# Peptides against a protein of PDB entry 6B4J, part 6

Target 1, 315 residues: chain A of PDB entry 6B4J
Amino acid sequence: DITMQWYQQLQDASMQCVLTFEGLTNSKDSQAKKIKMDLQKAATIPVSQISTIAGSKLKEIFDKIHSLLSGKPVQSGGRSVSVTLNPQGLDFVQYKLAEKFVKQGEEEVASHHEAAFPIAVVASGIWELHPRVGDLILAHLHKKCPYSVPFYPTFKEGMALEDYQRMLGYQVKDSKVEQQDNFLKRMSGMIRLYAAIIQLRWPYGNRQEIHPHGLNHGWRWLAQILNMEPLSDVTATLLFDFLEVCGNALMKQYQVQFWKMLILIKEDYFPRIEAITSSGQMGSFIRLKQFLEKCLQHKDIPVPKGFLTSSFWRS

## One batch from the design tools (peptide; made by RFdiffusion4, then SolubleMPNN)

Design b1_p8_7_s4 (from b1_p8_7, 5 letters changed)
Fold by OpenDDE base, seed 3:
Structure b1_p8_7_s4 (fold): chain B 315 residues (1-315), chain A 8 residues (1-8)
Amino acid sequence: as target 1 above (315 residues)
Amino acid sequence: MRKIPLIE
């Protein structure tokens, strides 16, 4: 399976990255520990500052992240920080930065859907300039949300239940599994972030270049989902999230082909979702159904709430 | 369900 090979390659690359900077992370030297913490803060704090604020402030955040990745010193925590402070500094920062982007999907976007767009446009722009960060974003995303690949992890013989739950994307703490609503909320945030990344380009870059991970991957994701058996509650939820965020962009890009896909979803896939949906889970399916039927009726998919406009970039 | 072709 080419999709699973791609997944595994990204996970292997991520794992190799961790091994590369293990000297920095495992060091007991006080100076190395300080450098590690400074680099971690420098990589993650700017991402946490991303919000639906002024475009000028977003540019400042982008420039700071790019400067850090470019080996330039940046101010963080009142100190000058550079990846050159340690031979493994760049690898570490790239990994932690990518991890933080995905975490913002998991937390911020999960709670505030409109936050997907400013986070995604920064992530996309950084990915364009730093491809390794993009690969690591995918690796982190795929690990936390296998549905972003997409694939549904299967229970294997001899596997512990908790390990299986974690593979599915659930958080398990003190032998307590995460509640379904919280799980879906986090998965939704990550899918929405991904859907935003694949359609957005940083406006101050060379937009004539091909998107490093563009809408063609959105088409691939949809095609793969439709070629899989639906998962109870999860498929309906995430398909809605994806279409709400990037449906308009896909419509513009693929036009008639995309509408044919929506019709296929309605006619062929909805019955399969409904067949596995319990009465208590019907809400997610109904939401998806109503959204898609409305789009088909109006022959339009609305621009998602929070989409960045020219006025945002002028602020 | 018919297989959806991938368009890249």
Scores: peptide ipSAE 0.026, ipTM 0.691, DockQ to the pose 0.748
Fold by OpenDDE base, seed 1:
Structure b1_p8_7_s4 (fold): chain B 315 residues (1-315), chain A 8 residues (1-8)
Amino acid sequence: as target 1 above (315 residues)
Amino acid sequence: MRKIPLIE
């Protein structure tokens, strides 16, 4: 279908990117190795420094990333680093940067949900200025979390079980599959990051332009999820995560249409989720149910915890 | 389940 074709195109582009900078990554030359490491650090360290503490610091990080992507020298690890140090430097940095944003979803956001917002606003702003980074973010995100597309990977003939597990988003180490709780935690982080990206705009950019990947994609995601069979534990978990993070924004954007969607979720989709939910998985479903019912009761969806306010940007 | 329209 069209969605899967789009997904495959993203993955192909990502793979092509990797091939493009293969010379840099596979070089045995000491200077090339140094450049690679410097570029990798320059691309990833600023992202790791993103915090909820101060808007001014976030702007500094953004400016540094943008400068790097613009071919300007930046200071990293006590060295002046530029993508111009190697012909493949820009492609490499874009790829690693995008990868790092997604990693922050599966690691930092997974553990600290509020971290989604500062990470997402930087990602959104960089995406606006550097569309290729955005495409690579999607490529990384969707590969690690197919539920963000959404689709459920299927077992293919001749596929190893471990490869199938990895396609589902599980980490497999030493022939041991990741525990379900850890898996869901990582998926939650990535979904929350995605839900934040699609609603946030970098406040210091040209906000008159259309969001490169805006709330319309949130609507699409919800519509697609609801048009799919629920997956045990996963659907309830991620639907909650998504609605908690971007439900307020979707409510504001789509108003009556969004409320109709919530009613549909309650009346038509909840029974389907419940039917496939074991007693041990009821916690996720109950959480979703309680959240949605509360929203319907109050006719409001709360602004998510960690949402960036004007006071944040003045700090 | 009724289909939800995709609206962009």
Scores: peptide ipSAE 0.024, ipTM 0.684, DockQ to the pose 0.778
Fold by OpenDDE base, seed 5:
Structure b1_p8_7_s4 (fold): chain B 315 residues (1-315), chain A 8 residues (1-8)
Amino acid sequence: as target 1 above (315 residues)
Amino acid sequence: MRKIPLIE
């Protein structure tokens, strides 16, 4: 279908990007190795420094990332680093930067949900200026979390179980599959990051332009989820995560249409989730239930905790 | 306000 074709195109583009900078990554030359490491650090360290502390610091990080992507020299590890140090430098940096954004969803947001917003607003702003980084973010995100597309990977004849587990998003190390709780935690972080990206815009950019990957993609995601059979534990978990982060934004954007969707979730889709929920999975189910009931009763979805306000940007 | 049809 069209969605799977789009997904495959993203993965192909990502793979082609990797092939493009193989000379840099596989070089045995000492200078090339040094450049690779410097570029990798320059691309990833600023992202790891993103925090909820101050808007001014966030702007500094944004400016540094943008400068690097623009071919300007930046200071990293006490050295001047530029993508012009190697012909494959820009492609490498774009790939590693995009990978790091998704990794922050997988790790930082997974453990600290509020971190989604400062990471997402930087990612969104960089995406506006560097569309290729945005495509690579989607490629990394969708590969690690197919539920963000959404689709459910299928087991194919002759496939190794470990490969199937990896396709589902599980980490497999030393022939041991990741525990379900850790898996869901990582998936939650990535979904929350995605839900934040599609609603946020960098406040210092040209806000008159259309969001490169806006709330219409959130609406599409919900529509597709509702047309799919629920997965045990996964659907209840990720649907809650998504609605908690971007439900308020969707409500404001789609108004009456949003409430029709929410009613559909509660009355039609939720019983289908219940039917596949075991006694050991009731936590995620109950959390989603309580969220939906509260929102419908109050006719409101709260602004998510950690949402960036005007006061943040003045700090 | 842009409306997108819900896919049912």
Scores: peptide ipSAE 0.026, ipTM 0.697, DockQ to the pose 0.131
Fold by OpenDDE base, seed 2:
Structure b1_p8_7_s4 (fold): chain B 315 residues (1-315), chain A 8 residues (1-8)
Amino acid sequence: as target 1 above (315 residues)
Amino acid sequence: MRKIPLIE
């Protein structure tokens, strides 16, 4: 399976990255530990500061991240920090930065859906300038949310249940599996972030260049999801999340083809989702149904709440 | 279910 091969390659690259900076992470040297922590903070704090408050502030955050990745010193925690402080500094920062972007999907976007857009536009812009960060974003995203690939992990003979649960994206702590609602919330956040990334371009970059991971990947994702058997609760939830965030952009890009796909979802895929939906899961199903019916009725998919406007960038 | 074609 070509998709699984691609996924595995991403994971292998991510693992190799970890191995590359293992010297930094495993060092017992006091100075190395300090550098590690400074680099980690420099990589992650700016991402956590991303907000919908002002475009100018978002630009400052972007510039700081870009400067750090470019080997320039940046101020973090009152200190001058540079990836050049350690030979593995750049790899470490790229990895931690990518991890943090995905974590913001998992946490911030999960709780505040509108946050997807400012995070995504920064991620997209950084990805354009630093492709390795983009690959690592995908690696982190797909590992935490296999549904973003999409594929459904399977239970293998001899596998521990907890390991299978983790493969499915559940958090398992002290032999306690995460509650389904929290699981879906995190998955939703990551899918929403992904859906935002594939459609957004950093406005201060060279927009004449091809998007590093654009809407064609969204179309692929959607097509693949629809060609897979639906999963109980998961498919309805994530399909809605994806379409709510990316549907307008896909509509504009693919026009008639996209509408044909929506009709296909309504006519052919809904019954399959419904067939596996229990009474306790009807909320996700109904939400998707209502969304699609509204879109088909109005012949329009609304611009998602939180979409960045020109006024945002002037602030 | 009909197979959805991928487009470039």
Scores: peptide ipSAE 0.025, ipTM 0.676, DockQ to the pose 0.703

Design b1_p8_8_s1 (from b1_p8_8, 5 letters changed)
Fold by OpenDDE base, seed 2:
Structure b1_p8_8_s1 (fold): chain B 315 residues (1-315), chain A 8 residues (1-8)
Amino acid sequence: as target 1 above (315 residues)
Amino acid sequence: SMPVLPLL
């Protein structure tokens, strides 16, 4: 399977990245530990400062991240920090930055869906300038949310149940698996972030260049989802999340083909979701139903709430 | 048989 090979290659590259900076991460030297902490903060704090408030602030954050990745010194925690402070500094920062973008999907977007757009536009713009960060974003995203590939992890002989649960994307702490609602909330956040990344371009970059991971990957994702057996609650939830965030963009790009796909979802795939939906899981199902019916009736998909307008960039 | 959506 070419998709699984690609997924494995991303995971292997991510693992090799970790090995590359292991000297920095495992160092017992006090100066190396300080550098590691300063680099980690410099990589992650700007991402946590991303907000829906002002385009000017978003630009400042972008410029800071780009400067750090470009080997320039940046101010972090009252200190001048540069990836040049350690030979493994760049690899470490790229990895931690990518990890943090996905973490914002998992946490911030999960709680505040509109936050997907400012996070995604920064991630997209950084990816355009720093392709390795993009690959690491995908590696982190797909590992935490296999449904973003999409694939369903399989239980292997001799595998511990907890390890299988982790492969499915569940958090397992102290032998306790995460509640289904919290799991779906985190998966939703990551899918929404992904759906935002694939449609957004940084407005201050070279917009004539091809998107490094554009809407064609969204079309592929939908095609693959529709060619998979639905999962109870998961499929209805994530399909809705994806279509709510990027359905308008897909409609504009693929036009008649998009509407054919939406009809296929409603007529062929939706009954398959219904067949596996229990009475206790009707919430996500009904939400998807109402969304599809409304979109087909109006022959339109609304622009998602939180979509960045020209007024945002003037703020 | 799942409908194969054409990969564009």
Scores: peptide ipSAE 0.024, ipTM 0.695, DockQ to the pose 0.679
Fold by OpenDDE base, seed 1:
Structure b1_p8_8_s1 (fold): chain B 315 residues (1-315), chain A 8 residues (1-8)
Amino acid sequence: as target 1 above (315 residues)
Amino acid sequence: SMPVLPLL
């Protein structure tokens, strides 16, 4: 399977990246520990400062991240920090930055869906300039949310149940698996972030360049989901999240083909979702149903709430 | 069988 080979290549590249900076991460040297902490803060704090407040502030954050990745010194925690302070500094920063973007999907977007857009536009713009950060974003995203590939991890002979649960994207702590609502909330945040990334371009970049991971990946994702057996609660939840965030963009890009896909979801895929939906899971199913019925009735997909307008970029 | 959507 080409998709699984691609997924494995991303995971292998991510693992190789970790091995590359192991000297920095495992160092007992006081200076190396200080550099590691300073680099980690420089990579992650700007991402945590992303907000829906002002386009000017978002530009400042972008410029700071780009400067750091470009080997320029940046101010972090009252110190001048550069990836040049250690030979493994760039690889470490790229990895930690990518990890932090995905973590903002998992935490911030999961709680505040509108946060997907400012995070995604920065991530997209950084990816355009720093492709390795994009690959690492995908590696982190797909590992935490295999449904973003999409694929369903399989139980292998000799695998511990907890390891299988982790492969499915569940958090397992003290032999307790995460509650389904919390799991779905985190998966929703990551899917919403992904759906925002694939449609957004940094407005101050070279617009002549092809999006490094554009809407064609959104179409592929939908096509693959529809060719898979639905998962109870998961499929209805994530399909809604995806379509709510990028459905308008997909509609504009694929026109009649997009509407044929929505009809196919309603007529052919919904009965399959319904057949595996328990009475306690009807909420996600009903939400998806109502969304699709509304969109098909109006012959329109609404622009998602929180979509960045020209007014945002002038603020 | 669900129609295979063409991967565009």
Scores: peptide ipSAE 0.023, ipTM 0.689, DockQ to the pose 0.780
Fold by OpenDDE base, seed 3:
Structure b1_p8_8_s1 (fold): chain B 315 residues (1-315), chain A 8 residues (1-8)
Amino acid sequence: as target 1 above (315 residues)
Amino acid sequence: SMPVLPLL
């Protein structure tokens, strides 16, 4: 399976990255520990500062992240920090930055759906300049949300239940599995972030180049989902999240082909979702139903709430 | 059989 090979290649690359900076992460030396902490803060704090407030502030954050990844010194916590402080500094920063982007999907976007767009446009722009960060974003995303690949992890003989739950994307702490509502909320945030990344380009970059992970991956994701059996609650939730965020962009790109796919979703795939939907899961089902019916009736998919306009970039 | 949407 080509999709599973791609998944495994990204996980292997992520694992090799971790091994590459193990000397920095496992060091008992006080200076190495300080460098690690400073680099981790320099990589993660700018991402946490991303907001919908002003395009100028977003540009400052982008420029700071890009400067750090380019080996330039940046100010963090009142200190000058550079990836050149340690031979493993760049690999560590790329990994932690990518991890933080995905974490903003599962935390910030999960709670505030409109936050997907400013986070995604920074992530997309950084990916254009730093392809390895993009691969690491995918690796982190796929590990936390296998539905972003998409694939459904299978229980293997001899596997612990907790390990299977973690593979499915659940958080398990003190032998307690995460509640389904919290799980779906985090998965929704990550899917919404992904759906935003694949359609957005950093406006101050070389826009003549092809998007490094563009809408063709959105089309692939939908095609793969439709070729899989639906999962109760999960499929209805994430299909809605994906279409709400990137459906307008897919409609503009693929035109008649997009509408054929949307009809296929409504007529052939949606009944299969209905057949596995329990009364307690009706909320996600009804929301997807109403969205599909409205889009097909109006022959339009609305621009998502929080989409960045030209006025945002002038602020 | 779900029609395999051609992967564009």
Scores: peptide ipSAE 0.024, ipTM 0.705, DockQ to the pose 0.676
Fold by OpenDDE base, seed 5:
Structure b1_p8_8_s1 (fold): chain B 315 residues (1-315), chain A 8 residues (1-8)
Amino acid sequence: as target 1 above (315 residues)
Amino acid sequence: SMPVLPLL
């Protein structure tokens, strides 16, 4: 399977990246530990500062992240910090930055769906300038949310149940698996972030360049989902989340083909979701139903709530 | 059988 080969290559590249900066991460030297902490803060704090408040502030955050990745010194925690402070500094920062973007999907977007758009536009713009950060975003995203590939992890002979649960994307702490509602909330946040990334371009970049991971990957994702058996609660939840965030963009890009796909979802795939939906899972099912019915009735997919307008960029 | 959508 080409998709699984690509997924494995991303995971291998991510693992090799970790090995490359192992000297920095495992150092017992006090100065190396200080550099590691300063670099980690410099990579992650700007991402946590992303908000829907003002386009000017978003530009400042972008410029700071780009400066750090470009080997320029940046101010962090009252200190001048640069990736040049250690030979492994750039690889470490790229990895931690990518990890933090995905973590914002998992935490911030999961709780505040509108946060997907400002996070995604920064991530997309950084990806255009720093392709390795984009590959690491995909590696982190797909490892935490295999449904973003999409594929369904399988239990292998001799595998521990906890390891299988982690492969499915569940958090397991102190031999306790995460509750299904919390799991779906985190997966939803990551899918919404992904759906935003594939449609957004940084407005101050070279927009004539091809999107590094554009809407064609959204079409691929939908095609792959529809060619898979639905999973109980998961498919209805994530299909809704994906279509709510990027359905308008897909409609504009693929036009008649998009509507054929949406009809196929409603008429052929939705009954298959219904057949595996228990009475306790009707919330996600009903939400998807109402969305599909409304979109087909109106012959329109609404622009998602929180979509960045021209007025945002002038603020 | 559900129609297979073309991958782009």
Scores: peptide ipSAE 0.023, ipTM 0.688, DockQ to the pose 0.826

Design b1_p8_8_s2 (from b1_p8_8, 6 letters changed)
Fold by OpenDDE base, seed 5:
Structure b1_p8_8_s2 (fold): chain B 315 residues (1-315), chain A 8 residues (1-8)
Amino acid sequence: as target 1 above (315 residues)
Amino acid sequence: SLPKLPLI
């Protein structure tokens, strides 16, 4: 399977990245530990500062991240920090930055859906300038949310139940699996972030270049989902999340083909979701139903709440 | 039939 090969290549590249900076991470030297912590803060704090408040602040955050990745010194915690402080500093920062973007999907977007757009536009813009960060974003995203590929991890002979649960994207701590509501919330956040990334371009970049991971990947994702058996609650939830965030962009890009896809979802795929939906899971199912019916009736997909406008960039 | 997608 070409999709699984690509997924494995991303995971292998991510693992190789971790091995590359092992000297920095495993160092017992006090100075190396200090550098590691400074680099980690310099990479992750700016991402945590991303908000819907002002476009000017978002630009400052972007410029800081880009400066750090470009080997320039940046101020972090009252200190000058540069990836040049250690030979493994760049690889470490790229990995931690990518990890942090996905973590913002998992945590911030999961709780505040509108946060997908400012996070995604920074991630997209950084990816254009730093392709390795983009690959590491995909590696982290797809490992935490296999449904973003999409594929369903399979239980293998001799596998521990906990390891299978982790492969499915569940958090398992002290032999306790995450609650289904928390799991779905995290998966939703990551899917929404992904759906935002594939449609957004940094407005101050070279927009003549092709998007490094554009809407064609969103179209691929939809087609792959429709060719898979639905999962109880998961499919209805994530399909809604995806269409709510990127459905308008897909409609504009694919036009008549998009509407054919949406009809196929309603007529062929939606009954298959219904067939596996229990009475206790009707919430996600009903949300998807109402969304599809409204969109088909109005022949329009609304612009998602939180979509960045020209007024945001002037603020 | 699903629209032909670019194979990745």
Scores: peptide ipSAE 0.025, ipTM 0.684, DockQ to the pose 0.204
Fold by OpenDDE base, seed 1:
Structure b1_p8_8_s2 (fold): chain B 315 residues (1-315), chain A 8 residues (1-8)
Amino acid sequence: as target 1 above (315 residues)
Amino acid sequence: SLPKLPLI
């Protein structure tokens, strides 16, 4: 399977990245520990400062991240910090930055869906300039949310149940698996972030360049989902999240083909979701139903709430 | 079997 080979290559590249900066991570030297902490803060704090408030502030954050990745010194915690402070500094920063973007999907977007757009536009713009950060974003995203590939992890002989649960994207702490609502909330945040990334371009970049991971990946994702058996609650939840965030963009890009896909979802795939939906899972099912019915009735998909307008970029 | 959507 070419998709699984690609997924494995991303995971292997991510693992190799971790090995490259192991010396920095495991160092007992006081200066190396200080550098590690300064680099980790420099990589992650700007991402946590991303907000829906002002385009000018978003540009400042972008410029700071780009400067750091470009080997320029940046101010962090009252100190000048550069990836050049350690030979493994760039690899470490790229990994931690990518990890933090996905974490903002998992935490911030999960709680505030509109946060997907400012996070995604920065991530997309950084990916355009720093492809390795993009690959690491995908590696982190797909490992935490296999449904973003999409694939369903399989139980292997001799596997512990907890390890299988973790492969499915569940958090397992003290031999207790995460509750389904919390799991779906985190998966929703990551899918929404992904759906935003694939449609957004940094407005101050070279717009003539092809999107490094564009809407064609959204089309592929939908096509792959429709060729898979639905999962109870998961499929209805994530299909809604994906279509709510990027459905308008896909409609604009694929026109008649998109509407044919949406009809196929409603007529062929939705009954298969219904057949596996229990009475306790009707919330996600009803939400998807209402969304599909509304979109088909109006022959339109609304621009998602939180979509960045020209007024945002002038603020 | 759902018609395999052509992977465009």
Scores: peptide ipSAE 0.023, ipTM 0.683, DockQ to the pose 0.677
Fold by OpenDDE base, seed 2:
Structure b1_p8_8_s2 (fold): chain B 315 residues (1-315), chain A 8 residues (1-8)
Amino acid sequence: as target 1 above (315 residues)
Amino acid sequence: SLPKLPLI
């Protein structure tokens, strides 16, 4: 399977990246530990500062991240920090930055869906300038949310149940698996972030260039999902999340073909979701139903809440 | 199996 080969290549590249900076991460040297912590803060704090408040602040955050990745010194924690402080500094920062973007999907977007857009536009713009960060975003995203590929991890002979649960994207702490609602919330956040990334371009970049991971990947994702057996609660939840965030963009891009896909979802795929939906899972199912019916009736998909307007960029 | 959507 080409998709699984690509997924494995991303994971292998991510693992090789970790090995490359292992000297920095495992160093017992006091100065190396200090550099590691400074680089980690410099990579992650700007991402945590991303908000819906002002476009000017978002630009400052972007410029800071880009400066750090470009080998320029940046101020972090009251100190000047540069990836040049250690030979492994750039690889470490790229990895930690990518990890942090996905973590913002998992945590911030999961709780505040509108946060997907400012995070995604920064991630997209950084990806355009730093392709390796984009590949590492995909590696982290797809490992934490296999449904973003999409694929369903399989239980292998001799595998521990906890390891299988982790492969499915569940958190397992102290031999306790995460509750289904929390799991779905995190998966939703990551899917919403992904759906935002694939449609957004940094407004201050070269928009004439092809999006590094554009709406064609969203179309692929939908096509792959529709060719898979639905999962109970998961498919209804994530399909809704994806369509709510990027459905308007897909409609504009693919026009008649998008509407054919939406009809196919409603007429052929939706009954398959219904057949596996228990009475306790009707919430996600009903939400998807109402969304599809409304969109088909109105022949429109609304612009998602939190979509960045021209007024945001003037603020 | 649902019809393979054309990958454009």
Scores: peptide ipSAE 0.025, ipTM 0.698, DockQ to the pose 0.654
Fold by OpenDDE base, seed 3:
Structure b1_p8_8_s2 (fold): chain B 315 residues (1-315), chain A 8 residues (1-8)
Amino acid sequence: as target 1 above (315 residues)
Amino acid sequence: SLPKLPLI
């Protein structure tokens, strides 16, 4: 189908990117190893510094990332670092930067949901200026969270159980699969980050341009989810996460069409979720229920906690 | 065009 073709194209592009910088990553040369480490730090440290503290600090981080991607020298670890230090430096930095944004979804946003917004606005602004970083963000996101596509990986004949678990997005270490609560927490963080990216624009960019991966992809995601069978615990969790983060933006953009979709979720799709929900999974189910009921009753979707206001950008 | 809503 078209969705799986898109998924595969992004994975192929990501794989080709890795092959392109293989000379840098596999080099035994001491200088090449140093350059690789410096470039990796320059790409990843600024992303880890993203916080909700001040808009001015967020701008400094954005400007540093953009400068690095533009071939300008940046200070990292007390050294001047540039992608021009190696012919494969730009491809490597774009890949590692995109990987780090997704990692902040699965780690930081998973633990602190409000962190989705400052990370997402930087990611969106970088994507606008550097489309290849955006494609690589999607490739990393889709690989770690197939539910972001969305699709459900299938077990194939001859596949190892651990490989299937990894395809589903589970971490498997020392032949031990990740606990379901930790898995769902990471998936939630990545979905929340994605839901934030598709609605946010960098405030210092050209806002007259179309968002490179905007709310139309949020609508597509919902439509695709609703055309799939629900998964136990997963669907209730991620549908709530998505609607809590981007439901207000979707409501504003799609108006009557959004409310028709929300009614369809409550009346037709929610009973299908209920039918597969065990007593041990009632937490996610109840949260989704209460959210849908409240939103339909009030005819409003609240602005999500942590949404960046004009006061944040003046700080 | 936006995706169609699922047919019930």
Scores: peptide ipSAE 0.029, ipTM 0.711, DockQ to the pose 0.126

